# Ledger of designs, part 1: peptides against a protein of PDB entry 2L2L

Scores and structures below are computed, not measured.

Target 1, 42 residues: chain A of PDB entry 2L2L
Amino acid sequence: SPEERERMIKQLKEELRLEEAKLVLLKKLRQSQIQKEATAQK
Structure headers, positions and changes below count from the first letter of each chain, unless a header shows other numbers.
Peptide ipSAE was made for these designs. It is ipSAE averaged over its two directions, with the distance scale d0 held at 1.0 Angstrom where the peptide's residues are scored. Compare it between designs on one protein only; published cut-offs may not apply.
The geometry check fails a fold that doesn't show the stated peptide or that is severely misdrawn somewhere.

## One batch from the design tools (peptide; made by RFdiffusion4, then SolubleMPNN)

Design b1_p8_1_s2
Fold by OpenDDE base, seed 5:
Structure b1_p8_1_s2 (fold): chain B 42 residues (1-42), chain A 8 residues (1-8)
Amino acid sequence: as target 1 above (42 residues)
Amino acid sequence: VEEVRKEL
């Protein structure tokens, strides 16, 4: 039904928003690891 | 894909 499609689209949009937020966090964690390795090698 | 689309 059109209503079930709308519910599914809303769910997929929220899932996408959560995966985008997770990707931003993982990029920050990766950058912090690289910086710690670069400071431990000095 | 089209079958799943018909059940919604």
Scores: peptide ipSAE 0.032, ipTM 0.485, DockQ to the pose 0.040; fails the geometry check
Fold by OpenDDE base, seed 1:
Structure b1_p8_1_s2 (fold): chain B 42 residues (1-42), chain A 8 residues (1-8)
Amino acid sequence: as target 1 above (42 residues)
Amino acid sequence: VEEVRKEL
């Protein structure tokens, strides 16, 4: 059904937004760890 | 996005 396909596309778009937000947070956490290690070596 | 909506 066109309505079922529209529901599936909405779900996949929401899952994609959540995984993009998670990826941004993980990149920020990784960068913060690298910066802390670089400041602890000085 | 609209092309993926037409192929399904």
Scores: peptide ipSAE 0.035, ipTM 0.525, DockQ to the pose 0.053
Fold by OpenDDE base, seed 3:
Structure b1_p8_1_s2 (fold): chain B 42 residues (1-42), chain A 8 residues (1-8)
Amino acid sequence: as target 1 above (42 residues)
Amino acid sequence: VEEVRKEL
């Protein structure tokens, strides 16, 4: 159905938004870990 | 692709 396709597109857009937010968080966490390791070695 | 569009 056209309505089911529209619902699926809305779901996939929300999943994409959540995965983008998760990717930003994981990049920040990774950077924070590298910085902590670099400061613990000084 | 058109077959998947018929099941939705």
Scores: peptide ipSAE 0.032, ipTM 0.488, DockQ to the pose 0.039; fails the geometry check
Fold by OpenDDE base, seed 4:
Structure b1_p8_1_s2 (fold): chain B 42 residues (1-42), chain A 8 residues (1-8)
Amino acid sequence: as target 1 above (42 residues)
Amino acid sequence: VEEVRKEL
């Protein structure tokens, strides 16, 4: 139904938003690890 | 694409 399609699109948009937020966090964690390794080698 | 539209 049109209403089921709209519910599915809303769910997929929220899942996309959560995965984008997770990707930003993982990029920050990766950068922090690289910086920590670069400071431990000095 | 039309098959996915028939299952929703």
Scores: peptide ipSAE 0.032, ipTM 0.489, DockQ to the pose 0.042; fails the geometry check

Design b1_p8_1_s3
Fold by OpenDDE base, seed 2:
Structure b1_p8_1_s3 (fold): chain B 42 residues (1-42), chain A 8 residues (1-8)
Amino acid sequence: as target 1 above (42 residues)
Amino acid sequence: VEEVRKQL
């Protein structure tokens, strides 16, 4: 139904928003690891 | 987005 499709699209948009936030966090953690490794090798 | 709305 059009209502079920709109509910599914809203759910997928919220899941996408959560995965985008997770990706930003993982990128920051990865950058901090690379920086720590680069400072430990000096 | 419109194509995804047609596939569901």
Scores: peptide ipSAE 0.036, ipTM 0.526, DockQ to the pose 0.061
Fold by OpenDDE base, seed 4:
Structure b1_p8_1_s3 (fold): chain B 42 residues (1-42), chain A 8 residues (1-8)
Amino acid sequence: as target 1 above (42 residues)
Amino acid sequence: VEEVRKQL
């Protein structure tokens, strides 16, 4: 139904938003690990 | 795309 399609689109938009937020966090964690390794080798 | 539209 049109209403089921709209619910599915809203769910997929929220899932996309959560995965984008997770990707930003993982990029920050990766950068922090690289910086920690670079400081431990000095 | 049309098959997914028929299942919703």
Scores: peptide ipSAE 0.030, ipTM 0.477, DockQ to the pose 0.044; fails the geometry check
Fold by OpenDDE base, seed 3:
Structure b1_p8_1_s3 (fold): chain B 42 residues (1-42), chain A 8 residues (1-8)
Amino acid sequence: as target 1 above (42 residues)
Amino acid sequence: VEEVRKQL
């Protein structure tokens, strides 16, 4: 159905938004880990 | 692709 296709596109857009937010968080966490390791070695 | 379009 055209309605089912539209629902699937909306779901995939929301999944993409969540994975983008997760990627930003993981990049920040990785940077924080590297900074903590660099400060613990001084 | 066309078979997926028939199932939706």
Scores: peptide ipSAE 0.036, ipTM 0.468, DockQ to the pose 0.038; fails the geometry check
Fold by OpenDDE base, seed 5:
Structure b1_p8_1_s3 (fold): chain B 42 residues (1-42), chain A 8 residues (1-8)
Amino acid sequence: as target 1 above (42 residues)
Amino acid sequence: VEEVRKQL
């Protein structure tokens, strides 16, 4: 039904938003690891 | 994909 399609689109949009937030966090964690390695080698 | 589309 059109209503079930709308519910599915809303769910997929929220899933996408959560994966985008997770990607931002993982990029920050990766950068912090690189910085710690670069400071431990000095 | 089309079969899933018919069930919604």
Scores: peptide ipSAE 0.029, ipTM 0.463, DockQ to the pose 0.041; fails the geometry check

Design b1_p8_1_s4
Fold by OpenDDE base, seed 4:
Formats: C-alpha cells, sequence, structure tokens
Structure b1_p8_1_s4 (fold): chain B 42 residues (1-42), chain A 8 residues (1-8)
C-alpha cells in the first residue's frame, strides 16, 4: 500500500542517518588511531 | 524497481 511504502521509506531514511553517523564516528576513531601510532613511533 | 513496488 502507499502507506506501507511511506513507512518503509521513513525507516530506510532513519537507518541511513544512523549508518552515516556511525561512518563519521569510525572515520574519527581511525584518524585517532593513526595519530596515536604516529606519536608512539617518535 | 517495479517488483519492489508491487510487494509493498
Amino acid sequence: as target 1 above (42 residues)
Amino acid sequence: VEEVREKL
């Protein structure tokens, strides 16, 4: 139904938002690890 | 795309 399609689109938009937030966090964690390794090698 | 549209 059109209403079920709209509910599914809202769910997929929220899942996308959560995965984007997770990707930003993982990129920050990766950068922090690289910086920590670069400071431990000095 | 239409096959997904018919299942919802």
Scores: peptide ipSAE 0.031, ipTM 0.500, DockQ to the pose 0.045
Fold by OpenDDE base, seed 1:
Parts: sequence; structure tokens; C-alpha cells
Structure b1_p8_1_s4 (fold): chain B 42 residues (1-42), chain A 8 residues (1-8)
Amino acid sequence: as target 1 above (42 residues)
Amino acid sequence: VEEVREKL
């Protein structure tokens, strides 16, 4: 059904937004760890 | 996005 396809596309778009948000947070956390290690070696 | 909409 066109309505079932539209519901599935809305769900996949929401899952994609959540995974993009997780990826941004993980990249920030990784960068903060690298910076802390670089400051602890001085 | 439209090509995915036609395959479902």
C-alpha cells in the first residue's frame, strides 16, 4: 500500500537521524579522548 | 529517495 510505504520511509528517516546523531556524539567523545591523552603526555 | 519509494 502507498500508505505502508510512506510509514516505512518515515521510520527509516527517523532511524537514520538517530544514527547520525550517535555518530556526531561518538566523534566528539573520541576527539575529547585524543585531546586528553595528548595533554597527559606533556 | 524516489527509487527506494518505487521498490517498496
Scores: peptide ipSAE 0.033, ipTM 0.523, DockQ to the pose 0.058
Fold by OpenDDE base, seed 2:
Structure b1_p8_1_s4 (fold): chain B 42 residues (1-42), chain A 8 residues (1-8)
Amino acid sequence: as target 1 above (42 residues)
Amino acid sequence: VEEVREKL
């Protein structure tokens, strides 16, 4: 139904928003790891 | 986005 499709689209948009937030966090953690390794090798 | 709305 059009209502079920709209519910599914809203759910997928919220899942996408959560995965985008997770990706930003993982990128920051990865950058901090690379910086920590680069400072530990000096 | 509209093509995804039609495929569901």
Scores: peptide ipSAE 0.033, ipTM 0.520, DockQ to the pose 0.061
Fold by OpenDDE base, seed 5:
Structure b1_p8_1_s4 (fold): chain B 42 residues (1-42), chain A 8 residues (1-8)
Amino acid sequence: as target 1 above (42 residues)
Amino acid sequence: VEEVREKL
């Protein structure tokens, strides 16, 4: 039904938003690891 | 994207 489609689209949009937030966090964690390795080698 | 909208 059009209502089921709208509910599924809303769910997929929230899942996408959560995966985007997770990707931003993982990029920050990766950058912090690289910086720690670069400071431990000095 | 439209093919996914049609299957729901």
Scores: peptide ipSAE 0.032, ipTM 0.509, DockQ to the pose 0.056

Design b1_p8_2_s3
Fold by OpenDDE base, seed 2:
Structure b1_p8_2_s3 (fold): chain B 42 residues (1-42), chain A 8 residues (1-8)
Amino acid sequence: as target 1 above (42 residues)
Amino acid sequence: EELRKKLE
């Protein structure tokens, strides 16, 4: 159904938005870890 | 096209 397809597209867009937000947080965490390791080696 | 036919 066109309505079922629209519901699925809305769900997949929300899942994508949540995974993109998670990737931004993981990138910040990784950068903070690398910076802490680089400061502990000085 | 096959993905559209599975969603009908």
Scores: peptide ipSAE 0.034, ipTM 0.507, DockQ to the pose 0.042
Fold by OpenDDE base, seed 4:
Structure b1_p8_2_s3 (fold): chain B 42 residues (1-42), chain A 8 residues (1-8)
Amino acid sequence: as target 1 above (42 residues)
Amino acid sequence: EELRKKLE
């Protein structure tokens, strides 16, 4: 139904928002690891 | 069209 499609689109938009937030966190964690490794080698 | 028919 049109209403089921609208619910699915809302769910997929929320999943996308959560995966984007997770990607930002993982990029920050990766950058922090690279900085720690670069400081431990000095 | 085929994706619309699988979501009906």
Scores: peptide ipSAE 0.030, ipTM 0.479, DockQ to the pose 0.041
Fold by OpenDDE base, seed 5:
Structure b1_p8_2_s3 (fold): chain B 42 residues (1-42), chain A 8 residues (1-8)
Amino acid sequence: as target 1 above (42 residues)
Amino acid sequence: EELRKKLE
């Protein structure tokens, strides 16, 4: 139904938003690791 | 919008 399609699109948009937030967190974690390694070598 | 057109 059109209503089921709209529910599925809303769910996929929410899943995408959560994966984008996770990607931002992983990028910050990676950058923090690189900075920690660069400070431990000084 | 493109995902809405493929489900008609």
Scores: peptide ipSAE 0.043, ipTM 0.546, DockQ to the pose 0.049
Fold by OpenDDE base, seed 3:
Structure b1_p8_2_s3 (fold): chain B 42 residues (1-42), chain A 8 residues (1-8)
Amino acid sequence: as target 1 above (42 residues)
Amino acid sequence: EELRKKLE
């Protein structure tokens, strides 16, 4: 149904938003690890 | 529109 299709599109948009937020967190975590390693080698 | 056609 049109309503079922609209619910599926809303679910896929929320899943995409959650994966984008996860990628931002993983990039910040990786950058923090690199900075800690670079400061521990000085 | 293209995403709506893939759910048919």
Scores: peptide ipSAE 0.042, ipTM 0.547, DockQ to the pose 0.054

Design b1_p8_2_s4
Fold by OpenDDE base, seed 5:
Structure b1_p8_2_s4 (fold): chain B 42 residues (1-42), chain A 8 residues (1-8)
Amino acid sequence: as target 1 above (42 residues)
Amino acid sequence: EELRKQLQ
């Protein structure tokens, strides 16, 4: 049905939003690790 | 295309 397609699109958009938020967190974590390594070598 | 046919 059109309603089931709309529900599926809403679900896939929410899954995409969660994976984007996770990617931002992982990028921040990686940057924090690089900074920690760069400060531990001084 | 197949996934859209199963929800009709």
Scores: peptide ipSAE 0.033, ipTM 0.495, DockQ to the pose 0.039
Fold by OpenDDE base, seed 4:
Structure b1_p8_2_s4 (fold): chain B 42 residues (1-42), chain A 8 residues (1-8)
Amino acid sequence: as target 1 above (42 residues)
Amino acid sequence: EELRKQLQ
């Protein structure tokens, strides 16, 4: 139904939002690791 | 209906 498609689109939008937030966190963790490695080599 | 079965 149109209403089922609308519910599925809302679910996929929330999943996308959560994966975008996870990607931001992983990028921050990666940058923190690179900085720690660069400071441990000095 | 077929597209819904492929997403599970």
Scores: peptide ipSAE 0.032, ipTM 0.499, DockQ to the pose 0.060
Fold by OpenDDE base, seed 3:
Structure b1_p8_2_s4 (fold): chain B 42 residues (1-42), chain A 8 residues (1-8)
Amino acid sequence: as target 1 above (42 residues)
Amino acid sequence: EELRKQLQ
């Protein structure tokens, strides 16, 4: 049904949003690790 | 129903 299709699109959009937020967090964590390693070597 | 089978 059109309503079923709309629910599935909403679910896929929320899954995409959660994976994008996770990628942003992982990039920040990686950058923090690189910065800590670079400051510990000085 | 066909669209539910494509998401598994």
Scores: peptide ipSAE 0.036, ipTM 0.517, DockQ to the pose 0.060
Fold by OpenDDE base, seed 2:
Structure b1_p8_2_s4 (fold): chain B 42 residues (1-42), chain A 8 residues (1-8)
Amino acid sequence: as target 1 above (42 residues)
Amino acid sequence: EELRKQLQ
């Protein structure tokens, strides 16, 4: 139904929002690791 | 229609 399609689109948008937030956190963690490795080599 | 049946 059109209503089932709308519910599915809302669920997929929320899942996408959560995965985007997780990717931002993982990028910050990776950058912090690279910076720590670069400071340990000096 | 077939793609909607695979997501249920």
Scores: peptide ipSAE 0.034, ipTM 0.504, DockQ to the pose 0.051

Design b1_p8_3_s3
Fold by OpenDDE base, seed 2:
Structure b1_p8_3_s3 (fold): chain B 42 residues (1-42), chain A 8 residues (1-8)
Amino acid sequence: as target 1 above (42 residues)
Amino acid sequence: EEARKQLQ
């Protein structure tokens, strides 16, 4: 139904938002690790 | 009319 499709679209948009937030956190963590390794080699 | 009830 159009209602079931709209519910699925809302769920997929929320899942996408959570994965985007996780990706931002993982990118920050990775960058912090690279910076620590680069400072430990000096 | 029934086809409109199946599309909601």
Scores: peptide ipSAE 0.028, ipTM 0.429, DockQ to the pose 0.019
Fold by OpenDDE base, seed 4:
Structure b1_p8_3_s3 (fold): chain B 42 residues (1-42), chain A 8 residues (1-8)
Amino acid sequence: as target 1 above (42 residues)
Amino acid sequence: EEARKQLQ
């Protein structure tokens, strides 16, 4: 149904936002690790 | 309902 399609699109948009937020966190964690390694080698 | 059972 059109209503089932709209519910699926809303769910996929929410999942996409959660994966985007996770990607931002993982990029920050990776950058923090690189900085920690660069400071431990000085 | 059937499309939700094929993606898990």
Scores: peptide ipSAE 0.029, ipTM 0.477, DockQ to the pose 0.059
Fold by OpenDDE base, seed 3:
Structure b1_p8_3_s3 (fold): chain B 42 residues (1-42), chain A 8 residues (1-8)
Amino acid sequence: as target 1 above (42 residues)
Amino acid sequence: EEARKQLQ
């Protein structure tokens, strides 16, 4: 159905938004780890 | 899918 396809597209767009937010969080976490390692070596 | 149409 066209309505089923539209619901599936809306779900995939929300999944994409959640994965983008997760990537931002993981990048921030990685940066915090690198900074902690760099400060522990001084 | 028919079960979702009966609950709305």
Scores: peptide ipSAE 0.026, ipTM 0.430, DockQ to the pose 0.024
Fold by OpenDDE base, seed 1:
Structure b1_p8_3_s3 (fold): chain B 42 residues (1-42), chain A 8 residues (1-8)
Amino acid sequence: as target 1 above (42 residues)
Amino acid sequence: EEARKQLQ
């Protein structure tokens, strides 16, 4: 139904926002680890 | 319902 399709699109948009937020956090954590390793080698 | 069963 059109209503089921709309519910599915809303759910997929929310899942996409959560995965984008997770990806940003993981990129920041990875960069912080690389910076700590680079400072520990000096 | 069918589209939810294919994504799990």
Scores: peptide ipSAE 0.032, ipTM 0.505, DockQ to the pose 0.066

Design b1_p8_4_s2
Fold by OpenDDE base, seed 2:
Structure b1_p8_4_s2 (fold): chain B 42 residues (1-42), chain A 8 residues (1-8)
Amino acid sequence: as target 1 above (42 residues)
Amino acid sequence: VDRFKKAL
């Protein structure tokens, strides 16, 4: 159904938004780990 | 993918 396709597109856009937010968090976490390792080696 | 084929 066209309506089911539209619902699925909306769901996938929300899933994409959540995975993008998660990727930003993981990048910040990775950067914080590298900084902590660089400060622990001094 | 199979859910998309069923929604077409």
Scores: peptide ipSAE 0.061, ipTM 0.605, DockQ to the pose 0.041
Fold by OpenDDE base, seed 3:
Structure b1_p8_4_s2 (fold): chain B 42 residues (1-42), chain A 8 residues (1-8)
Amino acid sequence: as target 1 above (42 residues)
Amino acid sequence: VDRFKKAL
């Protein structure tokens, strides 16, 4: 139904928002690893 | 690192 499609679009938008937030955290984690490796070599 | 691992 049109209502089921609207519910599915809302779910996919929330999943996208959560995956975008996870991607930001993974980028910060990667950057923190690079910084720790660079400080352990000094 | 440990703060980001807890949020994933």
Scores: peptide ipSAE 0.053, ipTM 0.596, DockQ to the pose 0.073
Fold by OpenDDE base, seed 4:
Structure b1_p8_4_s2 (fold): chain B 42 residues (1-42), chain A 8 residues (1-8)
Amino acid sequence: as target 1 above (42 residues)
Amino acid sequence: VDRFKKAL
């Protein structure tokens, strides 16, 4: 059904937004770890 | 993927 396709596209767009937000958080955490290691080696 | 093919 066209309506089932639209519901699935909305779900996939929401899953994509959640994975993008998670990727941004993981990139920040990785950067904070690298900075912490670089400050602990001084 | 299989659900998407069935909904098309």
Scores: peptide ipSAE 0.060, ipTM 0.604, DockQ to the pose 0.042
Fold by OpenDDE base, seed 5:
Structure b1_p8_4_s2 (fold): chain B 42 residues (1-42), chain A 8 residues (1-8)
Amino acid sequence: as target 1 above (42 residues)
Amino acid sequence: VDRFKKAL
């Protein structure tokens, strides 16, 4: 059904938004780890 | 993916 396809597209867009937010968080955590290691070696 | 193929 066109309505089922629209519901699935909305779900996949929300899953994509959550994975993008998770990727941003993981990049920030990785950067913070590298900075902490670089400051602990000085 | 399989649910999407079934809805097509």
Scores: peptide ipSAE 0.062, ipTM 0.608, DockQ to the pose 0.043

Design b1_p8_4_s4
Fold by OpenDDE base, seed 4:
Structure b1_p8_4_s4 (fold): chain B 42 residues (1-42), chain A 8 residues (1-8)
Amino acid sequence: as target 1 above (42 residues)
Amino acid sequence: VKRFEEAL
C-alpha cells in the first residue's frame, strides 16, 4: 500500500541517518588512533 | 523492483 511504502521510506531514512552518524564517529576514532600512534613514536 | 512495489 502507499502508506506501507511511506513507512518503509521513513524507516530507511532513519537507518541511513544512524549509519551516517556512526561513519562520522568511526572516522573520528580512526583519526584519534593514528594521532595517538604518531605521538607514541616520538 | 516492480515485484517489491506490488508487495507494498
Scores: peptide ipSAE 0.038, ipTM 0.539, DockQ to the pose 0.034; fails the geometry check
Fold by OpenDDE base, seed 2:
Structure b1_p8_4_s4 (fold): chain B 42 residues (1-42), chain A 8 residues (1-8)
Amino acid sequence: as target 1 above (42 residues)
Amino acid sequence: VKRFEEAL
């Protein structure tokens, strides 16, 4: 139905928003790990 | 795609 299609699109947009936020967090965590390794080797 | 649109 058109209403089920609209619900599915809203759900997929929310899932995309959450995965984008998770990707930003993982990139920051990875950068922090690289910085910690670079400071531990000095 | 068409079969997915027909199932919603």
Scores: peptide ipSAE 0.039, ipTM 0.542, DockQ to the pose 0.034; fails the geometry check
Fold by OpenDDE base, seed 3:
Structure b1_p8_4_s4 (fold): chain B 42 residues (1-42), chain A 8 residues (1-8)
Amino acid sequence: as target 1 above (42 residues)
Amino acid sequence: VKRFEEAL
């Protein structure tokens, strides 16, 4: 159905938004780990 | 594509 296609597109857009937010968080966490390791070696 | 459109 056209309605089921529209629902699926909305779900995939929300999944994409959540994975983008997760990627930003993981990049920040990785950067924080590298900074902590660099400060613990001084 | 056609089989996907028939399943929705």
Scores: peptide ipSAE 0.037, ipTM 0.534, DockQ to the pose 0.032; fails the geometry check
Fold by OpenDDE base, seed 1:
Structure b1_p8_4_s4 (fold): chain B 42 residues (1-42), chain A 8 residues (1-8)
Amino acid sequence: as target 1 above (42 residues)
Amino acid sequence: VKRFEEAL
């Protein structure tokens, strides 16, 4: 059904948005860890 | 994507 396709596309777009936000957060956390390790070695 | 939309 066109309505079932629209519901599925909306769900997949929201799942993608949540995984993109999680990926950005994990990249920031990883960068913060690398910076802390580099400052602890000086 | 098009083949998935045709199966729904």
Scores: peptide ipSAE 0.046, ipTM 0.573, DockQ to the pose 0.039

Design b1_p8_5_s4
Fold by OpenDDE base, seed 4:
Structure b1_p8_5_s4 (fold): chain B 42 residues (1-42), chain A 8 residues (1-8)
Amino acid sequence: as target 1 above (42 residues)
Amino acid sequence: LKAPKLRR
């Protein structure tokens, strides 16, 4: 139905927002690890 | 004639 399609679109938009937030966190964690390794090599 | 049930 149109209502089922709208529910599915809302779910997919929420999943997208969660994966975007996870990607931002993983990029920060990766950058912190690179900085930690660069400081341990000094 | 029964109208087709719209899939919800």
Scores: peptide ipSAE 0.046, ipTM 0.531, DockQ to the pose 0.016; fails the geometry check
Fold by OpenDDE base, seed 2:
Structure b1_p8_5_s4 (fold): chain B 42 residues (1-42), chain A 8 residues (1-8)
Amino acid sequence: as target 1 above (42 residues)
Amino acid sequence: LKAPKLRR
């Protein structure tokens, strides 16, 4: 169904948005860890 | 002429 396909596309777009937000958070956390380790070695 | 059935 075109309606079922449209619902699936909307679900996949929301899942993608949540994974993008998670990736941004994980990148910030990783960068903060690297900076803390680099400051603890000086 | 039979109209094509729209597959949902």
Scores: peptide ipSAE 0.044, ipTM 0.516, DockQ to the pose 0.016; fails the geometry check
Fold by OpenDDE base, seed 1:
Parts: structure tokens; C-alpha cells; sequence
Structure b1_p8_5_s4 (fold): chain B 42 residues (1-42), chain A 8 residues (1-8)
């Protein structure tokens, strides 16, 4: 159905936004770990 | 020629 395809496209767009937000958070957490390790070596 | 029914 066209309506089923539109629902699936909306779901996939929301999943993409959530995975993009998760990727940004994980990059920030990784950078915070690297900074803490670099300060502990001084 | 019957047009293919668009799968919902």
C-alpha cells in the first residue's frame, strides 16, 4: 500500500535521526576519554 | 493490455 510505504519511510527517517544523535554522543564520549587519558599522563 | 496492479 502507498500508506504502508509512507509509514515505513517515516520510521526509517526517525531511526536515521536516532542513530545520528547516538553517533554524535559516542564521538563526544570517546573524545572525553582521550582527553582524560592525555591529562593523566602529565 | 491490463496495467500491472500497483502492490499496496
Amino acid sequence: as target 1 above (42 residues)
Amino acid sequence: LKAPKLRR
Scores: peptide ipSAE 0.047, ipTM 0.533, DockQ to the pose 0.018; fails the geometry check
Fold by OpenDDE base, seed 3:
Structure b1_p8_5_s4 (fold): chain B 42 residues (1-42), chain A 8 residues (1-8)
Amino acid sequence: as target 1 above (42 residues)
Amino acid sequence: LKAPKLRR
């Protein structure tokens, strides 16, 4: 039904929002590790 | 002409 499709789209949009937020955090953590390693070698 | 029923 159109209503079931709309519910599925809302669920997939919420899952995408959570995975995007997680990806931003993981990218920041990875960058902080690279910076820490680069400062420890000086 | 019968209109196509929208599949839910």
Scores: peptide ipSAE 0.043, ipTM 0.511, DockQ to the pose 0.017; fails the geometry check

Design b1_p8_7_s2
Fold by OpenDDE base, seed 3:
Structure b1_p8_7_s2 (fold): chain B 42 residues (1-42), chain A 8 residues (1-8)
Amino acid sequence: as target 1 above (42 residues)
Amino acid sequence: VKKFEEAL
């Protein structure tokens, strides 16, 4: 139905928003690991 | 695609 399609689109948009937020967190975590390794070698 | 849209 049109209403089921609208619900599915809303769910997929929320999933996309959560995966984008997760990607930002993983990038920050990776940067923190690189910085810790660079400081442990000095 | 059309058959999937008809099932929703």
Scores: peptide ipSAE 0.033, ipTM 0.526, DockQ to the pose 0.031; fails the geometry check
Fold by OpenDDE base, seed 4:
Structure b1_p8_7_s2 (fold): chain B 42 residues (1-42), chain A 8 residues (1-8)
Amino acid sequence: as target 1 above (42 residues)
Amino acid sequence: VKKFEEAL
């Protein structure tokens, strides 16, 4: 139904928003780890 | 696409 489609689109948009936020955090954590490894090798 | 639209 049109209402079920709208509910599913809203859910998928929220899931996408959460995965984008997680991806930003993981990229920052990875960058911080690389910087720590580069400073520990000096 | 049409089959996905018909399943909802």
Scores: peptide ipSAE 0.031, ipTM 0.518, DockQ to the pose 0.035; fails the geometry check
Fold by OpenDDE base, seed 1:
Structure b1_p8_7_s2 (fold): chain B 42 residues (1-42), chain A 8 residues (1-8)
Amino acid sequence: as target 1 above (42 residues)
Amino acid sequence: VKKFEEAL
């Protein structure tokens, strides 16, 4: 139904928002690890 | 995509 499609789209948009937030966190953690390794080699 | 829209 149109209402089931709208519910599914809302759910998928919320899942996408959570995965985008997780991706931003993981990119920051990865960058922090690279910076720590680069400072430990000096 | 079309088969998924027909199942909802």
Scores: peptide ipSAE 0.035, ipTM 0.532, DockQ to the pose 0.038; fails the geometry check
Fold by OpenDDE base, seed 2:
Structure b1_p8_7_s2 (fold): chain B 42 residues (1-42), chain A 8 residues (1-8)
Amino acid sequence: as target 1 above (42 residues)
Amino acid sequence: VKKFEEAL
């Protein structure tokens, strides 16, 4: 139904937003690890 | 896309 479609689209948009936020945090964590390893090798 | 829209 149009209402079920709208609910599914809203749910998928919220899931996408949460996964995007998680990806940003994981990228920052990975960058911090690489920087720490690069400073420990000097 | 249209076939996915018809399944919801």
Scores: peptide ipSAE 0.035, ipTM 0.535, DockQ to the pose 0.038

